# Ledger of designs, part 33: peptides against a protein of PDB entry 3J47

Target 1, 121 residues: chain A of PDB entry 3J47
Amino acid sequence: IRLTNQLKSLKGLQSKLKDVVEYLDKVINKELPINHTILGKLQDVFNLLPNLGTPDDDEIDVENHDRINISNNLQKALTVKTNDELMVIYISNLVRSIIAFDDLIENKIQNKKIQEQRVKD
Target 2, 26 residues: chain B of PDB entry 3J47
Amino acid sequence: NAQYHLLVKQGDGLLTKLQKYGAAVR

## One batch from the design tools (peptide; aimed at target 1 L104 I105)

Design b2_p23_6_s2 (made by RFdiffusion4, then SolubleMPNN; from b2_p23_6, 14 letters changed)
Fold by OpenDDE base, seed 5:
Structure b2_p23_6_s2 (fold): chain B 121 residues (1-121), chain C 26 residues (1-26), chain A 23 residues (1-23)
Amino acid sequence: as target 1 above (121 residues)
Amino acid sequence: as target 2 above (26 residues)
Amino acid sequence: DLLLELVKQGLQQVQELIAELEK
């Protein structure tokens, strides 16, 4: 029981770390569908949280159940906090990407105006 | 959570508008 | 110009949200 729960918690953490790494890689790659993917991954993390708290075995002594509940609540709180931090990083990167794209469009418009002026001369 | 999701949706809306503008300038 | 204003508004909202999460 304890080893199985620790293994589930470790797998959940490993999955979350993998999701964070994949998120960071997508942010580095400036892939625009990042928001849906991040929201999907966040949802996956939240969907894994209940599974970390369900002992499949009703035979956990009340003292172990209380310790597991405290550990699960702490893990849930840490997960929410980490998700919020990742979300802030995401929004910040999204805004930076929007600004960079706006600047690119403006540069393209300016280049087009310069070309049109050269054709009239 | 809800406020954050709202901001994410607003950011997506801005991104979509920017994409449309980028397509119109091409 | 309109797009730049929308980007500026988005940036301001993100900065405000970051400041709220840091409190």
Scores: peptide ipSAE 0.326, ipTM 0.861, DockQ to the pose 0.037
OpenDDE base, seeds 1, 2, 3, 4: peptide ipSAE 0.324, 0.306, 0.318, 0.322; ipTM 0.865, 0.859, 0.860, 0.866

Design b2_p23_6_s3 (made by RFdiffusion4, then SolubleMPNN; from b2_p23_6, 15 letters changed; failed a check: too like the target's own chain)
Amino acid sequence: DELLELVKKGLELLTKLKKELEA

Design b2_p23_7 (made by RFdiffusion4)
Pose (drawn by RFdiffusion4):
Structure b2_p23_7 (pose): chain A 91 residues (1-28, 36-48, 72-121), chain B 26 residues (1-26), chain P 23 residues (1-23)
Amino acid sequence: IRLTNQLKSLKGLQSKLKDVVEYLDKVIHTILGKLQDVFNLNNLQKALTVKTNDELMVIYISNLVRSIIAFDDLIENKIQNKKIQEQRVKD
Amino acid sequence: as target 2 above (26 residues)
Amino acid sequence: SVDELMEKIKENNEKVEEEMEEL
């Protein structure tokens, strides 16, 4: 789902660029200003990425912890299944 | 870096314990 | 470094996934 959303966003840019190129050919405004703003707003992320790297590490650790919890419950389920099998054999 | 490594080390330690439990179950 | 710690964390998470699959 996230991927589809991202693609929709990129699609708009692609179409928007085509339109802009055609517009410029015909010319040979508010949208242009808006685009410029967006441009000013990955390059900058470069420095910001330094911090994101730290936060990514934290969210990786949290995911690891969750995986451990899930494994615990999984072991319990497996034990219950074994016990049920034993009871059936006895019967 | 050392502080960050500390938390990472602890997380590894818990992972080891969990692996040991899995081996005992097997 | 932070990058080396991130890689280590990812490797450890893969081990947990393997253990869950084997179980």

Design b2_p23_7_s1 (made by RFdiffusion4, then SolubleMPNN; from b2_p23_7, 15 letters changed)
Fold by OpenDDE base, seed 3:
Structure b2_p23_7_s1 (fold): chain B 121 residues (1-121), chain C 26 residues (1-26), chain A 23 residues (1-23)
Amino acid sequence: as target 1 above (121 residues)
Amino acid sequence: as target 2 above (26 residues)
Amino acid sequence: TIDELLELVIQRLEEVKKLQAEL
């Protein structure tokens, strides 16, 4: 049950992210007008993401070309870390599901042996 | 990527063996 | 991947912010 709910939630998040990308593509292509309410909510989501590039406070004039590359590099590093963490969680849940299923099979075998003994008495 | 796919394949192989065992105990 | 989708969302939001700063 818990694993199935986590997988369903992750699939729901993936679908919503895809819908957001498709909407933003339509806005950039001028197929749809900019909706200020949707843009505000997207900005709120971005403000809840870890700051992908707080440069430490050293020197105000390299900021515009390197901010995009440093933000992209830190984002890429956090992305790799998040993917590795999600992988470990997935494997751990798979192993737990395998163990729980093995225990259910063992319990069923034991119950069948007990019933066969009661029919011989 | 390659290590991830290997580990997923190992997990799927174990799950398939467990399903066969559960069907044989039924 | 979810990561590629997040990267696409960020890239698109930066493009929309540039368009909004030109208006």
Scores: peptide ipSAE 0.376, ipTM 0.799, DockQ to the pose 0.014
OpenDDE base, seeds 1, 2, 4, 5: peptide ipSAE 0.299, 0.247, 0.357, 0.342; ipTM 0.843, 0.819, 0.854, 0.849; seed 5 fails the geometry check

Design b2_p23_7_s2 (made by RFdiffusion4, then SolubleMPNN; from b2_p23_7, 14 letters changed)
Fold by OpenDDE base, seed 4:
Structure b2_p23_7_s2 (fold): chain B 121 residues (1-121), chain C 26 residues (1-26), chain A 23 residues (1-23)
Amino acid sequence: as target 1 above (121 residues)
Amino acid sequence: as target 2 above (26 residues)
Amino acid sequence: TIDELLELVLQRLEQVQKLMAEL
């Protein structure tokens, strides 16, 4: 039962990761805003994944230990990959915030110039 | 890695530009 | 407000740069 749930969760994570990559491509292309809810849910899935990989101390058969080590290494590799994707999302948000702030600064400069012109007239 | 470093370098360039504009608005 | 937003963006970028230097 646990292994089937882990495999289902992994498939769900893989699908969601694909959706996040597709979303990232749209964000990089400036087509869509970052959905913080998707990011939060991805972080939650990521925080739950390590807990799914802790073997309960029930009977370390050597065959299960190799599968668990491969699963833990794969989980760690998926963890790193997901962290890299989250980081790209974070940078994309940062860049968007920078652009929005640049526009705000430009608007402030324009408003200051308009006010200076009104004082001269 | 390389695309990530490029994206960060672009972000840093935009931030440096933003800092200059923030200083010019003060 | 604008200067506070700038400071928040700068702080966030410094965090990203630190995280990049660790990779």
Scores: peptide ipSAE 0.321, ipTM 0.860, DockQ to the pose 0.113
OpenDDE base, seeds 1, 2, 3, 5: peptide ipSAE 0.314, 0.285, 0.311, 0.296; ipTM 0.858, 0.846, 0.856, 0.852; seeds 3, 5 fail the geometry check

Design b2_p23_7_s3 (made by RFdiffusion4, then SolubleMPNN; from b2_p23_7, 13 letters changed)
Fold by OpenDDE base, seed 4:
Structure b2_p23_7_s3 (fold): chain B 121 residues (1-121), chain C 26 residues (1-26), chain A 23 residues (1-23)
Amino acid sequence: as target 1 above (121 residues)
Amino acid sequence: as target 2 above (26 residues)
Amino acid sequence: SIDELLELVIQRQQQVDKLMEEL
């Protein structure tokens, strides 16, 4: 039962990570704004990951200690990867906010220059 | 980690400059 | 990529610096 749940969770995470990457690519290409729903889903996956690697208490066999260590290392690696993806999303949002603000400033300057020219005429 | 912190720092620097510029254009 | 985002930030930094010199 545990191995099947871990495999299902890993497949679910892999699918979510793929969706996030595809979304980030669209974000970089300026095709779409950052979808807060994808970010929320990634956070939900991250919050569920610790629970997916907790051994259900039922088999304290000595052979499970090495499996637990491998599972913990994999969970740690997945946690780091998820943090890096969230980080890329954050930077992508920051860059978009900067671009939008820069365009707003430029538009305001142009409008001011047009108004100053009209007062001189 | 280090490359990300550098990128964040550059983005924050740009945001700060944009904020100053937006205040000067008001 | 992360490198493309960095290049975009640098490009925007140059634009903002130019706009600040014009004020």
Scores: peptide ipSAE 0.385, ipTM 0.863, DockQ to the pose 0.070
OpenDDE base, seeds 1, 2, 3, 5: peptide ipSAE 0.373, 0.364, 0.376, 0.360; ipTM 0.862, 0.859, 0.857, 0.859

Design b2_p23_7_s4 (made by RFdiffusion4, then SolubleMPNN; from b2_p23_7, 13 letters changed)
Fold by OpenDDE base, seed 4:
Structure b2_p23_7_s4 (fold): chain B 121 residues (1-121), chain C 26 residues (1-26), chain A 23 residues (1-23)
Amino acid sequence: as target 1 above (121 residues)
Amino acid sequence: as target 2 above (26 residues)
Amino acid sequence: TIDELLELVKQRLEQVEKLKAEL
């Protein structure tokens, strides 16, 4: 039971990390809007985590129950932390996209000014 | 949870603006 | 912080809005 739950939790974390990578790839590819899908997947992970911490109904000594609760709380905290890190990465990519857009607008303004000058000459 | 949803909402609002601008530059 | 990043994004967005109004 306990080793199986740890392995399942690790697989859940691995799946979440994969979802994070797939998300980052979509951000890099300028496929938007990113937030709803991430939020949905994070919610799905949070909904699956309690199910990962339900021991099968085999005799759990009270000491094992407390240790399982502590491990579930740690997993929840790690999931929240991972979510916050993903949000920071997301916002950072949004800022980068806005900067790149600003540069594109400025380049377009400059090109327009150059064209207007060439028509006056 | 609530702070997360607020941050997500703000990010989505920004993203929507960025998309509108990207469409106006094309 | 996340809030600082969000503020930077808002500032850049306002700059882009100004530049767009000049186009």
Scores: peptide ipSAE 0.360, ipTM 0.866, DockQ to the pose 0.100
OpenDDE base, seeds 1, 2, 3, 5: peptide ipSAE 0.305, 0.293, 0.342, 0.333; ipTM 0.848, 0.850, 0.859, 0.859

Design b2_p23_8 (made by RFdiffusion4)
Pose (drawn by RFdiffusion4):
Structure b2_p23_8 (pose): chain A 91 residues (1-28, 36-48, 72-121), chain B 26 residues (1-26), chain P 23 residues (1-23)
Amino acid sequence: IRLTNQLKSLKGLQSKLKDVVEYLDKVIHTILGKLQDVFNLNNLQKALTVKTNDELMVIYISNLVRSIIAFDDLIENKIQNKKIQEQRVKD
Amino acid sequence: as target 2 above (26 residues)
Amino acid sequence: EELDELEEEMNELSEQIHETLEE
């Protein structure tokens, strides 16, 4: 789902660029200003990425903890299944 | 870095314990 | 088999945490 959403966003840019190129050919405004703003707003992420890296590490650790919890419940389920099997054999 | 490593080390320690439990179950 | 798979996934996450910390 996230991927489809990202693709939709990129699609808009691609179409928008085509339109802009055609517009320029024909010319040979508010949208242009807006685009410029967006441009000014990856490169800058570079420095900001430094911080993101730290945060990514924290969310990785959290995910690891959750995996451990899920493993624990999984062990319990497996034990219950074994016990059920033993009971059936006894029967 | 050292502080960050500390939390990471603790997380690894818990992971080891969980692995040991899994081996005992097997 | 499910326990081994989860252990492998947790190890991968641990490796990713260490690699991220080294960077």

Design b2_p23_8_s1 (made by RFdiffusion4, then SolubleMPNN; from b2_p23_8, 13 letters changed)
Fold by OpenDDE base, seed 1:
Structure b2_p23_8_s1 (fold): chain B 121 residues (1-121), chain C 26 residues (1-26), chain A 23 residues (1-23)
Amino acid sequence: as target 1 above (121 residues)
Amino acid sequence: as target 2 above (26 residues)
Amino acid sequence: DELEKKLKEMEELLRKVHELLEK
C-alpha cells in the first residue's frame, strides 16, 4: 500500500512536471500567458517534495543505503530541474511584464501626440 | 546555486524597477 | 520627455533580461 501510494504520487508529480514543461514551452513560445494556477501547483509540489523524502524513521537497514542515495539523487535532480523551470517561468513573466509596460508607455506617448495635434488644429 | 541566486536577485531588481515604472505611469 | 526616458530604461531592462536568459 505505501509503495503503491509513493508510485502514484511520483506518477502524479511526473504528470504535473510534464504539464509544467509543456506550459513553459508555450510561455517561451509566447503562445500562452503565465498561468498563476500552474505556478501555485508547482509550489505545492515543491512543498510536498520534502514530505515524499521523509522515510518513516523506523528501519535503517544498512542494505537500503544505495536506495536512499538513489532517492536523494533523484530528488535533488528533480529539485534542480524544477528550480530551472521556475526560473524560466519567472523570467518569462518579467519579460512579458516589461513588454506590456513598453506598449503602455508607447500608447501613452502616442495619445499625448494626438492630443497635442488636436489642440493645434 | 550561486548563479541561480544571482539570476533571482537580478530578476527581483528588474521587477522592482518595473513596479516603479507601473506606479509612475498610472 | 519623461515617458521617453522611462521607455529607454525599460529597453535597458529588457536587454538585462535577455542577457540573463543567454547565460
Scores: peptide ipSAE 0.323, ipTM 0.864, DockQ to the pose 0.080
OpenDDE base, seeds 2, 3, 4, 5: peptide ipSAE 0.312, 0.314, 0.318, 0.306; ipTM 0.862, 0.863, 0.864, 0.857; seeds 3, 4 fail the geometry check

Design b2_p23_8_s2 (made by RFdiffusion4, then SolubleMPNN; from b2_p23_8, 12 letters changed)
Fold by OpenDDE base, seed 4:
Structure b2_p23_8_s2 (fold): chain B 121 residues (1-121), chain C 26 residues (1-26), chain A 23 residues (1-23)
Amino acid sequence: as target 1 above (121 residues)
Amino acid sequence: as target 2 above (26 residues)
Amino acid sequence: SELDEMIKNMEELLTQIRKLLEQ
């Protein structure tokens, strides 16, 4: 039962990570805004990942210890990859926010210049 | 891990500054 | 003057983001 759940969750994570990467590529290419739903799903996957790697204390077979170590290493690698993807999403949101604020500043500067010109006329 | 946490911390600092800026521009 | 200070702050933020992207 546990191994099947780990495989299902890993497949789900892999699919979500692929969707996030594809989304991040579109974000980097300025094709799409950041989708909060994709971010939320990635966070949900990340929050579920720690629960996938906790061995329930069932049967001390030496073969399980090597599988647990491999699973833990894979989970750590996936955690790092997920963190890197989340970071790229976060930075992309920051950059977009800064650009939007820059445009807002420029609009305010232009409006101020127009008002100053109207007072001189 | 440490480099990642440093990058996240710096990003959070930028976000906070950006939020302050947005509030001042309103 | 306040607007100019805000622009300067945004330029600093952009510079910090660029540094983060280079790491």
Scores: peptide ipSAE 0.283, ipTM 0.847, DockQ to the pose 0.084
OpenDDE base, seeds 1, 2, 3, 5: peptide ipSAE 0.246, 0.273, 0.264, 0.248; ipTM 0.834, 0.840, 0.824, 0.824

Design b2_p23_8_s3 (made by RFdiffusion4, then SolubleMPNN; from b2_p23_8, 12 letters changed)
Fold by OpenDDE base, seed 1:
Structure b2_p23_8_s3 (fold): chain B 121 residues (1-121), chain C 26 residues (1-26), chain A 23 residues (1-23)
Amino acid sequence: as target 1 above (121 residues)
Amino acid sequence: as target 2 above (26 residues)
Amino acid sequence: SELDEKLQEMQQLLTKIRELLEK
């Protein structure tokens, strides 16, 4: 039962990661804005991952210690990978905000030039 | 990690320059 | 003149942003 749930969760995570990558590609291509809801759901999934690897104290057979370490290392690696993806999203948003601000500044400069020309006429 | 921190630092540097420009255009 | 200098600084910043996006 636990292994099947872990496999299902991992498959779900893999599918979500694929969706995040596809979303990131669209964000990089300026096709879509960042969706904070997707980010929040991804964070929630990762905050739940450490709780899936806590062994119940009652069946610590010594042979499971290596499997637990491998699982913890995999969870840590997945957490790092997700943090990296979140960071790429953050940078993409930052760059978009910078571009939008540059366009705003250019528009203000153009409007000021138009006003100065109207005062000279 | 290091490449990411470098990219973040470059982005923050650009944002700071943009903020200075925006403040100067006001 | 000061406005033209600010516009030039903005263009330089945009160029730098494009270079960062291409890397």
Scores: peptide ipSAE 0.284, ipTM 0.844, DockQ to the pose 0.061
OpenDDE base, seeds 2, 3, 4, 5: peptide ipSAE 0.261, 0.267, 0.283, 0.253; ipTM 0.848, 0.851, 0.853, 0.836; seeds 4, 5 fail the geometry check

Design b2_p23_8_s4 (made by RFdiffusion4, then SolubleMPNN; from b2_p23_8, 10 letters changed)
Fold by OpenDDE base, seed 3:
Structure b2_p23_8_s4 (fold): chain B 121 residues (1-121), chain C 26 residues (1-26), chain A 23 residues (1-23)
Amino acid sequence: as target 1 above (121 residues)
Amino acid sequence: as target 2 above (26 residues)
Amino acid sequence: SELDEKIEEMNRLLQKIHDLLEK
């Protein structure tokens, strides 16, 4: 029962991670806005992952030590990958904000020029 | 980490330039 | 990498804003 639940949880996490990657790709391509709720839940999962790898102080047989090291390496690799993905999202949002502000400034300059011309006429 | 911080710093520098431009257009 | 492409896009936007500030 416990092992089956762990396998189900791991498969669920793998599926969720795939969905996040697909979402990130759509956000990079400007096809979808960022969902802060999905990102927050993902961050919570990753903050809990280091705690899921804390060995309960039960008898760590030498065979469990190699499995724990593999789990810790996988958790570190997943954390690094997710950090890189979050970084790409942050940069994409920053770039979009910059473009929007640039367009607003240009529109304001054009409106000011039109008003100045109307006062001279 | 270092490359990320460099990229964030460049983005913040751009936002600051954009804010100065918006203030000059007022 | 996709990250490097995003950095290049940001640098292009920086350059456009710089050109607007110099006009």
Scores: peptide ipSAE 0.351, ipTM 0.864, DockQ to the pose 0.038
OpenDDE base, seeds 1, 2, 4, 5: peptide ipSAE 0.353, 0.346, 0.323, 0.339; ipTM 0.865, 0.863, 0.862, 0.861; seed 1 fails the geometry check

## One batch from the design tools (peptide; aimed at target 1 I105, target 2 D12 T16)

Design b2_p24_1 (made by RFdiffusion4)
Pose (drawn by RFdiffusion4):
Parts: structure tokens; C-alpha cells; sequence
Structure b2_p24_1 (pose): chain A 91 residues (1-28, 36-48, 72-121), chain B 26 residues (1-26), chain P 24 residues (1-24)
């Protein structure tokens, strides 16, 4: 789902660029200003990425902890299944 | 870095305990 | 047994990734 959404966003840019190129050919405004703003707003993320890296590490650690918890419950389920099997054999 | 490594080390320690429990179950 | 071992290996890969990020 996230991927589809990202693709939709990029699609708009691609189409928008084609339109802009055609517009410029024909010319040979508010949208242009807006685009410039967006441009000014990955390069910048480079410095900002430094911080993101720290945060990514924290969310990795949280995911590891969740995986451990899930493994614990999984073990319990497996034990219950074994007990059920033993009871059936006794029967 | 050292502080960050500390938390990481603890997380590894818990992971080891969980692995030991899985081995005991097997 | 195989499922538990696979889950343990997966968690170790995640732990290695966390160590890589800590070293950076």
C-alpha cells in the first residue's frame, strides 16, 4: 500500500514535468513558484539524516523487542499443541 | 557512542536469554 | 524446531543491523 502511494506521488511529478516542458516550449506562473519552493525544501536530508539514523536505530531496537515477545507466545502455543497431541494419544 | 552501545548490549543480552529458552524447549 | 531456529536467526540479523547502526 505504501509503495502504491509513493508511486502515485512520483507519477504526479513525472506528468507535471512533462507539462512544464511543453509549457516552456509554447512560451518560447504560480505553479513554477510552487515548484521552486518544493525544490528548496535528499540533499538537505543528508545532514538531517544524521539524526534520522539515531532514530532509526531506536525503532530497530523496538522491533527486536516485539519479535522476542512474539517468540515467547509462540513457544507457549507450541507447548499447548504438544499437550493436546499427548492427550489424544492417551485417548 | 558508548551510551548507545550500552543499550544495544542489553538488547543483545535479552536476545541471548530468549535463544536459550528456545533451545531448552527443543 | 526449524521455525524456532529460523526466527532466532532473523532476530540475530536484526541485532547485527542494530550494531552496525550503533557503530556509525
Amino acid sequence: IRLTNQLKSLKGLQSKLKDVVEYLDKVIHTILGKLQDVFNLNNLQKALTVKTNDELMVIYISNLVRSIIAFDDLIENKIQNKKIQEQRVKD
Amino acid sequence: as target 2 above (26 residues)
Amino acid sequence: DEELEELENKMNETSDKIKELADE

Design b2_p24_1_s1 (made by RFdiffusion4, then SolubleMPNN; from b2_p24_1, 14 letters changed)
Fold by OpenDDE base, seed 3:
Structure b2_p24_1_s1 (fold): chain B 121 residues (1-121), chain C 26 residues (1-26), chain A 24 residues (1-24)
Amino acid sequence: as target 1 above (121 residues)
Amino acid sequence: as target 2 above (26 residues)
Amino acid sequence: SSELDRLIEEMNQLLQKVRELADK
């Protein structure tokens, strides 16, 4: 039962990571806004990853050692992939913030020019 | 990883410059 | 104006690098 639940959770995480990548591509292309709910779920998965990687010191039968190594390699690969995705989200948000600030500066400059012209008239 | 951290650092630098510019326009 | 244009260009370069990372 516990192993089946871990495998189901890992498959669920892999599917969600794929969905996040697809979402990130759409955000980079300005097709969709960032979904905070997806980010929150991803963070929850990350907070659970250390707990999934602590082997309970229960009798690891030698036959399970190969399965544990495969699971750890998959978990490490998923962690790296998810970290890269979070990084892309962070940069995308940073760039959006820069664009919004640039537009705000330009609007302020224009408003100042209009006010200066009205004072001269 | 290293290329990405460099990219983040460049973005943070750009944001800082933009903030300075916005303060100079005030 | 010239400083703002430079910042916009640096931002566009950052966006391009983000796209290159997403395509890998």
Scores: peptide ipSAE 0.356, ipTM 0.842, DockQ to the pose 0.062
OpenDDE base, seeds 1, 2, 4, 5: peptide ipSAE 0.346, 0.331, 0.359, 0.338; ipTM 0.840, 0.835, 0.848, 0.840; seeds 1, 4, 5 fail the geometry check

Design b2_p24_1_s2 (made by RFdiffusion4, then SolubleMPNN; from b2_p24_1, 11 letters changed; failed a check: too like the target's own chain)
Amino acid sequence: DKELEELIKNMEQLLKKIQELADK

Design b2_p24_1_s3 (made by RFdiffusion4, then SolubleMPNN; from b2_p24_1, 12 letters changed)
Fold by OpenDDE base, seed 1:
Structure b2_p24_1_s3 (fold): chain B 121 residues (1-121), chain C 26 residues (1-26), chain A 24 residues (1-24)
Amino acid sequence: as target 1 above (121 residues)
Amino acid sequence: as target 2 above (26 residues)
Amino acid sequence: DEELEKLIEEQNGLLELIRKLADE
């Protein structure tokens, strides 16, 4: 029962992660704005993952040590993958800020040219 | 790791140029 | 004029860096 729930949660997380990547591709393609709420929920899920891998202290049989190491390595790999996704979001926001700034520059250049023309007339 | 650090460093370089430009435009 | 030219050069440098980041 516990393993089946963990596999189901992991599969749900993998599906949601795929949806986040697909959303990021749409954001890179300028089709959608970044949703900070999706990001916050993803972070919360990852902050809860450490608590899913702690065996309750009441049945440490020696066979669990290899399973704990595999679980910790998987959790570390998931944390790295999340950090990579957070970075893709950060870079996407940075690129958007750069484009918006470029548009502001162009607008300022145009406004300055219009003012210079009005002073010559 | 290395490609990621390179991408971050390039992004920070762009941000710094953007900040300098924003200060020159003000 | 010189300040505007400097702004255009900075803009072009930024666009080039964006293109490099998009090609990676």
Scores: peptide ipSAE 0.316, ipTM 0.858, DockQ to the pose 0.067
OpenDDE base, seeds 2, 3, 4, 5: peptide ipSAE 0.276, 0.307, 0.328, 0.300; ipTM 0.847, 0.859, 0.861, 0.854; seeds 2, 4 fail the geometry check

Design b2_p24_1_s4 (made by RFdiffusion4, then SolubleMPNN; from b2_p24_1, 15 letters changed)
Fold by OpenDDE base, seed 1:
Structure b2_p24_1_s4 (fold): chain B 121 residues (1-121), chain C 26 residues (1-26), chain A 24 residues (1-24)
Amino acid sequence: as target 1 above (121 residues)
Amino acid sequence: as target 2 above (26 residues)
Amino acid sequence: SAELEKKIKEMEQLLNKVRELADK
């Protein structure tokens, strides 16, 4: 029962991660703003993942050790993938901040030119 | 982890440069 | 990794353009 639930949760996480990647691609393409709620939920899922890999000290037969190692490696790979996605989001926010800053500079230059013209008149 | 930290550090460095530039334009 | 490095480089180039515009 626990393994089936973990596999289902992992599949659900993988699907959600794919959705996040697709969302990030849209954000990179400036089609959508970053949703902080999606990020927070993704982080929460990852903070819960280490707790799913603690073997309770109950009778784990030697055959389960290889399955646990494979599960831990897959979980680690998923964690890395999510860190990469978070990083892409961070970079996308930085790019957006740079663009917004460029617009502010341009607006300030224009306002300065308008004031200089008003002082000459 | 190390590559992620390096990239975050580079991003923070860029952000700091942006902030300094913004303060100089003010 | 290489795609992220490319994005960082693009941001640095954008920052340099913003700096050049503000110096005008």
Scores: peptide ipSAE 0.317, ipTM 0.855, DockQ to the pose 0.034
OpenDDE base, seeds 2, 3, 4, 5: peptide ipSAE 0.308, 0.305, 0.324, 0.308; ipTM 0.854, 0.855, 0.860, 0.850; seeds 4, 5 fail the geometry check

Design b2_p24_2 (made by RFdiffusion4)
Pose (drawn by RFdiffusion4):
Structure b2_p24_2 (pose): chain A 91 residues (1-28, 36-48, 72-121), chain B 26 residues (1-26), chain P 24 residues (1-24)
Amino acid sequence: IRLTNQLKSLKGLQSKLKDVVEYLDKVIHTILGKLQDVFNLNNLQKALTVKTNDELMVIYISNLVRSIIAFDDLIENKIQNKKIQEQRVKD
Amino acid sequence: as target 2 above (26 residues)
Amino acid sequence: DELEEELDEMEKRLDEFQKELDEL
């Protein structure tokens, strides 16, 4: 789902660029200003990425903890299944 | 870095315990 | 970088342990 959404966003840019190229050919405005703003707004992420790296580490550690909890419950389920099997054999 | 490593070390310790439990179950 | 490597090792160990539990 996230991927489809990202593709839709990139699609708009691609089509937008084509339109802009055609527009420029024909010329040979508000949209242009807006685009420029967006440009000014990955490169800058570079410095900002430093912080994001720290945060990514924290969300990795949280995911690890969750995996452990899931494994615990999984072990319990497996034990219950074994017990059920034993009861069936006794029967 | 040292502080960050500390939390990471603790997380690894818990993971080891979990692995030991799994081995005991097997 | 060392921290990322340590976390990667922890993720690999969780994947291996998950495989071991799935074998039960």

Design b2_p24_2_s1 (made by RFdiffusion4, then SolubleMPNN; from b2_p24_2, 17 letters changed; failed a check: too like the target's own chain)
Amino acid sequence: EELFLLINNLVGSLTKLQKYLASL

Design b2_p24_2_s2 (made by RFdiffusion4, then SolubleMPNN; from b2_p24_2, 19 letters changed; failed a check: too like the target's own chain)
Amino acid sequence: EQLFLLIKNLDESLTKLQKYGAAL

Design b2_p24_2_s3 (made by RFdiffusion4, then SolubleMPNN; from b2_p24_2, 17 letters changed; failed a check: too like the target's own chain)
Amino acid sequence: AELHLLIDNLVGSLTKLQKYGEAL

Design b2_p24_2_s4 (made by RFdiffusion4, then SolubleMPNN; from b2_p24_2, 17 letters changed; failed a check: too like the target's own chain)
Amino acid sequence: EEIQLLIKNMDRSLTELQKYGAAL

